# Peptides against a protein of PDB entry 3HUF, part 10

Target 1, 320 residues: chain A of PDB entry 3HUF
Amino acid sequence: MWIIEAEGDILKGKSRILFPGTYIVGRNVSDDSSHIQVISKSISKRHARFTILTPSEKDYFTGGPCEFEVKDLDTKFGTKVNEKVVGQNGDSYKEKDLKIQLGKCPFTINAYWRSMCIQFDNPEMLSQWASNLNLLGIPTGLRDSDATTHFVMNRQAGSSITVGTMYAFLKKTVIIDDSYLQYLSTVKESVIEDASLMPDALECFKNIIKNNDQFPSSPEDCINSLEGFSCAMLNTSSESHHLLELLGLRISTFMSLGDIDKELISKTDFVVLNNAVYDSEKISFPEGIFCLTIEQLWKIIIERNSRELISKEIERLKYA

## One batch from the design tools (peptide; made by RFdiffusion4, then SolubleMPNN; from b2_p24_2, 8 letters changed)

Design b2_p24_2_s1
Fold by OpenDDE base, seed 4:
Structure b2_p24_2_s1 (fold): chain B 320 residues (1-320), chain A 24 residues (1-24)
Amino acid sequence: as target 1 above (320 residues)
Amino acid sequence: EEEEEEKKKKEEEELEKEAEELEK
């Protein structure tokens, strides 16, 4: 989201979130969803137009800002952004920090990008919420992204958490739910005067973790918890690979169960499978190796004695 | 200081006139 602040009390000492939309900026406008009052006699009654575009698909992957357009409203002294005069037709900016000077006002408006990028685990929830979140200047998507700051957990009552949720937790992404998304939809008017009134997702996250026994107390309890063990996995999911890597596992990849030869078995402590392969191929598992799903592995990892538990399971199957 | 204040005041008056012309 874009946040503006200003020097010299020209924004009344307040920070403001700018959502996607158009704003008339000037001395003789009233603060609302489409106007920004600037308190300076050296600024025109109607001085500039700010237009913030909705997030692009690229912004979801890069964590880049929504495009910020500035147009001078034919003022004598013009408008500058980062010491450069705005062109006659307006200019567009993708920098994360903008110093906006209105006319000869010695005090600048400082616009900065606060990165908020929401990954969804569920395509139906993405379809439901993406439009509203994009209107808040929040990029949204389904695919893993290094720019992801928040993750919407798939709430299926009585099911294990998904691999996406497990990975989001371990990479320290703030896990949120539909209740937080609903709250975000209500804040648009309240944050006009004070950007600090933006709801904190960390409270939602803490409540999710506290009320769900499928989460460990912290990501640090699981990160590198299986250091020194070796696994093999099907080359099916990048998230699954990254999850196993965060556990400190040495990972070998294979394309089919038929690629699991005696040499691989001799070097591998266990095989990680997806649910579909586990359920369909359980009769055809290679002898002498422990096969489990990621969800079964997760149930071991969240235990305090995870290393002892996994060692015991490996030994049990080597002597069976 | 007084010359800088008078310069700011003249600049304010010019900007006010320009703003009134743009609102018409």
Scores: peptide ipSAE 0.049, ipTM 0.688, DockQ to the pose 0.065; fails the geometry check
Fold by OpenDDE base, seed 2:
Structure b2_p24_2_s1 (fold): chain B 320 residues (1-320), chain A 24 residues (1-24)
Amino acid sequence: as target 1 above (320 residues)
Amino acid sequence: EEEEEEKKKKEEEELEKEAEELEK
């Protein structure tokens, strides 16, 4: 989201979030959803117009800012952004830091981009929340992104956590739920006066982890915990592959169970399967190899003695 | 930093006087 601050108390010493929308900036306006009061006699009554665009799809993958448009309202001394005079028709900016000078005022407005990108595990929840979050200047999506800051976990009582949730946890993404999204949707008006009133996602995350025994105490307990082991997996999802990489596994990929030959078995400690393949093919597994699901692997990895547990299962099947 | 803030305050006070003279 865009945040503005200013020198010399011209914004009353407060930080303000700028959501997507249009703002009239000047000395003789009242702070609301469409106006920014600036307290200086050197600034025009109505000085500039700021326009923040909604996020693009590209912004979800890059973590880039919503486009920031500045227009001078035909003032005597003009408007500058990053020491450059704003053009007569206005100018658009994609820089993460903007120094805005109104007229001859020696105090500048500093605009900076705070990155927030929300990934959803469930397409139905994305469909429900995407519009509201985009109106907050928050990019949203389903696909994995290096720019992702938050991950929405689907609360299903009594179900195992998804591979997406496991991976989001290990890559140190802040896991949130529908309660945080609901709270986030209510703060839009209150953060006009104080940007610090934005709800803390880390507190939501701590509560999720504390109340769910399917999570380890930290991502660090699992990262590289299986270093030195080798696995084979079906080429199913990028998230599954990245999850196994974060465990420190050497990974081989195959297209079908029929591709598991004696050579692959000789180089592989265990085979990772999806639930559908595991349940359908469990009678026809190759002899002398340990096969498990990602969910079964996760249950072992969250244990303190995960390496010993995996080693015992591998040995049991090699000598059976 | 304090000298720069004091300079900016004096500059703002001068601009404020100029603006008050233009509004009279």
Scores: peptide ipSAE 0.080, ipTM 0.750, DockQ to the pose 0.047
Fold by OpenDDE base, seed 5:
Structure b2_p24_2_s1 (fold): chain B 320 residues (1-320), chain A 24 residues (1-24)
Amino acid sequence: as target 1 above (320 residues)
Amino acid sequence: EEEEEEKKKKEEEELEKEAEELEK
């Protein structure tokens, strides 16, 4: 989201969030959802127009800002952005930091981008929330992205957490739920005068972790917890691969259970399968190898003695 | 930083005086 601050109390000492939309900026406007009052005698009554676009798909993957357009409203002394005069038709900016000078005012408006990108685990939840969040200047998506700051877990009553949720947790992404999204949807008008009124996602996250026994106490309890073990997995999910890497596993990939030869078995402590393959091919598992699902692995990993537990299961199946 | 803010404040006060002289 875009935040503006200003020098010399020209914004009354307040920070403001700018959501996607159009704002008239000037001395003789009243602060509302479409106007920004600037207190200086050196600026025009109506000086500039700011237009913030909704986020693009590219912004979700890069963590880049919503496009910021500035137009001078035919003022005597013009408008500058980053020491450059705004063109007659207006200019568009994708820089994360903008220094905006209105006419001869010696005090600048500083606009800066606070990155917030929300990944969804479920396409139905994305479909429900994407439009509202995009109108807040928040990029949204389903795919893993290095720019993601928040992850919306799917709440299905009585289900295990998904691989996406497990991976988001280990990546130290702030896990949130629909309650936080609902709160975000209500604050739009309240943050006009004070950008600090944005809800803290960390409190939501703490409550999720505290109330769900499927999470370890911290990501650090799981990261590299299986260092020195080797696994094989089906080449099915990038998130699954990255999750196993964060556990410190050596990973081999295969295309089918038929590709698991004696050489692979000799180098592999266990095989990780998806639920569908695990359930359908239980009878055809190679002899002398421990096969488990990611969800079964996760149940071991969240335990304090995970290394001992997995070692016992490996030994149990080698001698069976 | 404080010296730069004080300089900008004086510059704004000068611009305000110029503006008040132009409104007369």
Scores: peptide ipSAE 0.084, ipTM 0.751, DockQ to the pose 0.046
Fold by OpenDDE base, seed 3:
Structure b2_p24_2_s1 (fold): chain B 320 residues (1-320), chain A 24 residues (1-24)
Amino acid sequence: as target 1 above (320 residues)
Amino acid sequence: EEEEEEKKKKEEEELEKEAEELEK
């Protein structure tokens, strides 16, 4: 989201969130959803127009800012952004930091981009929330992205956490739920005058971890917990691969269960399968190798003695 | 930092005086 601050109390010492939309900026406007009052006698009554676009699909993957347009409203002394005079038709900016000078005012308005990108695990929830979140200047998507700051977990009672949720946790993404999204949708008006009123996701995240026994206390409890072990997996899921890498596993990939030969068995401690393959092929598993699902592996790695537990299962099946 | 802020305040006060003279 875009946040503005200013020097010399010209914004009344307050930080303001700018959501996608159009704002008239000047001395003789009243603060609301479409106006930004600036308190200086050196600026025009109506000085500039700011226009913030909704996020693009590219912004979800890059963590780039919503496009910021500035237009001078035919003022005597003009408007500058990053020491450059704004053109007659207005200029558009994709920089994360904007130093905005209104006329000859010695105090600058500083606009900065606070990165917030929300990944969804469930396409139905994305469909429900994407439009509202985009109107807050928050990029949304389903696919993994290095720019993701938050991950929406589905609260379906009695379901195991998904691979996406496991990976989001280990990569230190803030896991949130529908209650946080609902709260975000209601604060749009309250944060106009004070950006500090933006709800913190950290409390939501702490409550999710506390109330769900499928999470360890921290990602650090699981990261590299299986260092020194080797696994094999089907080359079907990049997210599953990245999850296993974060556990410290050496990973071999194969295309079919038929590729699991004596050589692969000799260098692999266990095979990780998806639920569909595990359930369909369990009768045809190679002898002398431990096969498990990611969900079964997760249940082991969240235990304090995960290394001992996995070693016992490997030994049991190697000598059976 | 405080000296730069005081300088900017004086510059703003001068601009305010010029603006008040232009409104008369």
Scores: peptide ipSAE 0.077, ipTM 0.745, DockQ to the pose 0.046

Design b2_p24_2_s4
Fold by OpenDDE base, seed 2:
Structure b2_p24_2_s4 (fold): chain B 320 residues (1-320), chain A 24 residues (1-24)
Amino acid sequence: as target 1 above (320 residues)
Amino acid sequence: EEEEEEKKKKEEEELEEEAEKDEK
C-alpha cells in the first residue's frame, strides 16, 4: 500500500495510507477518503490531484507499487516529484519512493510503497476477497510468488493442513485467516488519519500456530531437517517440489510408478506420493523402498526426532 | 466460472514467467 508522511507537520505529524482512488491535495480541503489537507502557506487551496490505480496482476508477482499519478491543479508554483516538475497533463510514477513538493513548500510529502501481496490457498476464497483487497491496493493470487507477504489458510476443522499452507509456513510467509481479512476490510476509514491502525497480521499468525498442533514451533525446526536424505517424487506441483527442497532433500522426479527402476531405488531413501496415487497403488509399491505422502512426511517432520524417525522407517524396509 | 478461473490461472502463469525473466 502507499503510505504518505511529511516533515514540518504539514500532514499534522501523521502517516496516512493512500488506497486506490483520487485525492485532492491542498491547504483548504478537509481530510477524508478523497482529500488530503496539507498545512503550509506556500500551498494552494487546491494544489494537486493524486490518483492511485488498482494493482495489476503483474504486481502480485513483482511486489511493485500501484501506479501513482500526480497532476498539478494549475497552481502558480507548480508541483515537483523527485525534483522534477510535473507535466501539464500530469505524470505517472512506478517508483517505490516519491518526494512530492507542493509549490514552494520547504517540506516534502514522502510517499513510500509498503509491499503487501496476499496468496490464497482456495480459489473460492480468492473470488470472494480479491475485489475488496484490490480496492485496498493489495495484489492477490493463487500461485506461489516471491512477492507474497501473506497466505490465507482455509479453516477446515479436522482436516490436515494443505501443501500450500506447509510451504507458506516454511517460506516464513505470514499465515492469516478469514478473521484477519474481515478486520482488514473494516479499517479503510480509520487508517486515513493514522496508518498505525492497520491490523497486525503477526498477532493473527501467532494465534493460528498456537492453536493448531499441525504446525511446528518455528519454520527453522523443519528447514534443512532432512539434509543428506534423497527422495523421489511425482512431477505434480512446484509447491511440493519447493517444500521438499526447503527440507534439504535431494529430489529426483518421475512421471509414473513404473519409472521407479532399481537404479532410482539405489539412489533414493524414500518416495513421496500424492494421496490419490498412494491410496490406489499401495499394493503395487516397489519392494525395498519407503513410500509416503507429503502429509505423512509432514507429520514426521514436525516431530523433534524427525531424522531418527525417517531413518528407522528406511532401515525397516531395506532389511524387510 | 471454471473457464474464467482457468484463464486467470494461465494469465498468472504467464506473468510469473515474465517476472522471473526480469530478475535475471
Scores: peptide ipSAE 0.000, ipTM 0.206, DockQ to the pose 0.010
Fold by OpenDDE base, seed 3:
Formats: C-alpha cells, sequence, structure tokens
Structure b2_p24_2_s4 (fold): chain B 320 residues (1-320), chain A 24 residues (1-24)
C-alpha cells in the first residue's frame, strides 16, 4: 500500500494510507476518501491530483508498487517528484519512494510503498476476496511468489493443513484467515487520516498457531530439522521441493516409481509421495524403502523428537 | 531578530497571494 507522510506539520503530523483511487491535493480541500489537505502558504488551494492504480498481476510476483500518477493542476510554482518537474499531462511513477514537492513548500510529501501481497491457498477464497483486496492496493494470487507477505489459510474444520500452508509457514509468511480479510475490508475509511490504524496481521497469525496443533511454535523448530537425511520425490511440485529443501533434506527427483532402482534406494532414506500416488501405488512400493506423504512427514517434523522418529521408521523398513 | 521575522512573514504572505491567484 502507499503511505504518505510529511515534515513541518503540512500533513498535521499524520501518516495516511492511499488506496487505489484519485485524490485532489491542496490547501483548501477537506481530508476525505478523495482529498488530501496540505497546510502550507506556498501551496495552491487545489494543487495536484494523485491517481493510484489497482495492482497488476506483475505486482503480485515482484512486490512492486501500484502505479502512482501525479498531475499538477496548472499551478504557478508547479509540482516536483524526486526533484523532477511533473510534465503538463502528468507523470507516472513505479518507484517505491517518492518525494513530492508542491510549489515552493520547503517540506516534501514522502510517499513510500509498504509491500503487502496476499497468496491464497484456495481458488474459491481468491475469487471471493481478490476484488476487495485489489481496491486496497493489495496484489493477490494463488501461485507461490517471493513477494508474498501474507498467506490465507482455509479454516475448513477437520482438514489437515495443505503443502502450501506448510511452505508459507516455513518461509516465514504471515498466515492469516478470513477473519483478518473481513477486518481489512472494513478499515478503509478509518485509516484515511491515520495509517497507524491499519490492522496488524501478527495477532491473527499468533492466534492461528496457538489454536492449531498442526503448527510448531516457530518455523525455526522445523527449518533444517532433517539435515543429513536424503529423500526422493516425484518431479511434479516446485512448492513441495522447496518445502523439503527448507527441512534441510537432500532431494533426488524421479519421474515414476519404476525409476526407484537399487542405486536410488542406496542414496535415499525415504520417498515422499503425493496422496494420489501414495493411495494408488501402495501395492507397488519398492521393498526396503520408506514411502510417506508430505502430510505424514509434516506430522513427524512437528514433533520434538522428529529425527528419532524418522530414523526408527527408516530402520524398521530396511530390516523388514 | 524582529526585522528578520517581519521579512519572513512578508515573503510568506507574498507566496500565499501568489498561490491564491492561480485559481482562475
Amino acid sequence: as target 1 above (320 residues)
Amino acid sequence: EEEEEEKKKKEEEELEEEAEKDEK
């Protein structure tokens, strides 16, 4: 989201969130959803127009800012952004930091991009929330992205956490739920004059971890917990691969269960399978190797003695 | 000190009058 602040009390000492939309900026406007009052004698009554676009699909993957357009409203002293005079037709900016000078005001409006990108695990929830979140200047998507700051977990009672949720947790993404999304949708008006009123996701995240026994206390409890072990997996899921890497596993990939030869067995402690392959191929598993699902592996790694538990299962199947 | 404050005040008033004239 875009946040503006300024020195010299020209913004009344307040930080303001700018959501996608159009704002008239000047001395003789009242602060509302479409106006920003700036208190300085060198600023015109209506000085500039700010236009913030909704996020693009690219912004979800890059964590880039919503496009910020500035137009001078034909003022005598003009408008500058990053020391450059704004052109007659307005200019568009994709920089994360903008120093906006209105006329001869000795103080600049500092606009900065606070990165917030929400990944969804469930396409139905994305379909429900994407439009509202985009109107807050929040990029949304389903695919993994290095720019993701938040991950929406589905609250379906009695379901195991997904691989996406496991990976989001281990990569230190803030896990949130529908209650936080609902709260975000209601605060748009209250945060206009005070950006500090923006809801903190950390309380939601702490409550999710506390109330769900499928989470360890921290990602650090699981990161590199299986260092020194080796696994093999089907080369089908990049997210599953990244999850296993974060556990400290050495990973070999194969295309079919038929590729699990004596050489692979000699180098591999266990085989990780998806649920569909695990259930369909149980009868055809190679002898002398431990096969498990990611969900079964997760149940082991959240235990304090995970290394001992996995070692016992490996030994049991090597000597059976 | 008083003359510098009066000079600053006049410069600020001139800037204010100049900014108000832009509303045609």
Scores: peptide ipSAE 0.045, ipTM 0.685, DockQ to the pose 0.106
Fold by OpenDDE base, seed 4:
Structure b2_p24_2_s4 (fold): chain B 320 residues (1-320), chain A 24 residues (1-24)
Amino acid sequence: as target 1 above (320 residues)
Amino acid sequence: EEEEEEKKKKEEEELEEEAEKDEK
């Protein structure tokens, strides 16, 4: 989201979130959803137009800002952005920090980008919420992204948490739910005068973790908890690989169960499978190796004695 | 994408029309 602040009293000492949309900026406008009052004698009644674009798909992966367009409204003294005069037709900016000077005002409007990117685990929830969140200047998507700040957990009652949720937790992404998304939809008008009124997702996250026994107390309890163990996995998902890496596992990848030879078995403590392969191929598992799903592994990892538990399971199957 | 651009263009036109009313 874009936030604007200004030195002196030109923005009345307030910070404001600018959502995607168009804003008339000037001395003789009233602060509302489409107007920004700037109090200075050198500023025109109507001085500039700010247009913030909705997030692009690229912005979801990069954490880049929504495009910020500035147009001077034919003012005598013009508008500058980062000490450069805005062109006659307006200019567009993708920098995370903008110093906007209106006319001869000695104080600048400082626009800065606060990165917020929401990953969804459920495509149906993405379809439901993406438009509303994009109108808040929040990039959204399904795929893993290094720019992801928040993760919407798939709430299926009575199911285990997904691999996406497990990975989001371990990479310290703020896990949120539909209640937080609903709250975000209500704040658009309240944050016009004070950007600090933006709801904190950390309270939602703390409540999710506290009320769900499928989460450990912290990501740190699980990170490197299986250091020194080795696993093999099907090369099916990047998230699964990254999850196992965060557990401190040495990972070998294979394309089919037929690639699990005696040499791989001798070097591997256990095999991690997806649910579909586990359920379909359980009759054809290689002898002398422990096979489990990521969800079964997660149930071991969340226990305080995870290393002892996994060692016991490995030993049980070597002597069976 | 086209419907969001058209909605944005319409909101921009409405803002320009409001602007022309306040300059009169």
Scores: peptide ipSAE 0.016, ipTM 0.441, DockQ to the pose 0.026
Fold by OpenDDE base, seed 5:
Structure b2_p24_2_s4 (fold): chain B 320 residues (1-320), chain A 24 residues (1-24)
Amino acid sequence: as target 1 above (320 residues)
Amino acid sequence: EEEEEEKKKKEEEELEEEAEKDEK
């Protein structure tokens, strides 16, 4: 989201969030959802127009800002952005930091991008929330991205957490739920005067972790917890691979259970399978190797004695 | 110091008058 602040009390000492939309900026406008009052003698009553576009798909993957357009409203002294005069038709900016000078005002409006990118685990939830979040200047998507700051867990009553949720947790992404999204949707008008009124996602996250026994106390309890073990996995999802890497595992990939030869078994402590393969091929598992699902592995990993537990299961199946 | 404050005040008033003339 874009945040503006200014020196010299020209914004009344307040920081403001700018959501996607159009704003008239000037001395004689009243602060509302479409106007920004700037208090300085050298500023025209209606001085500039700011237009913030909705986020693009690219912005979700890069954590880049919503496009910021500035147009001077035919003022005598003009408008500058980053010390450059705004062109007659207006200019568009993708920089994360903008210093906006209105006329001869000795103080600049500082616009800065606060990155917030929300990944969804479920396409139905994305479909429900994407439009509203995009109108807040928040990029949204389903795919893993290095720019993701927040992850919306799917709340199905009585279901295990998904691989996406497990991976988001280990990546230290702030896990949120629909309650936080609902709160975000209600604050739009309240943050006009004070950008600090944005809800803290960390409190939502703490409550999720506290109330769900499927999470360890911290990501650090799981990261590299299986260092020194080797696994083989079916080449299915990138998130599953990255999750196993964060556990400190050496990973081999295979295309089918038939590709698991004696050489691979000799170098592998266990095989990680998806639920569908695990359930369908349970009778055809190679002899002398421990096969488990990611969800079964996760149940071991969240325990304080995970290394001992996994070692016992490996030994149990080698001698069975 | 007082003369610099009066000069600054006069420059601010001129800037205000110039900014108000653009709206006609």
Scores: peptide ipSAE 0.048, ipTM 0.696, DockQ to the pose 0.105

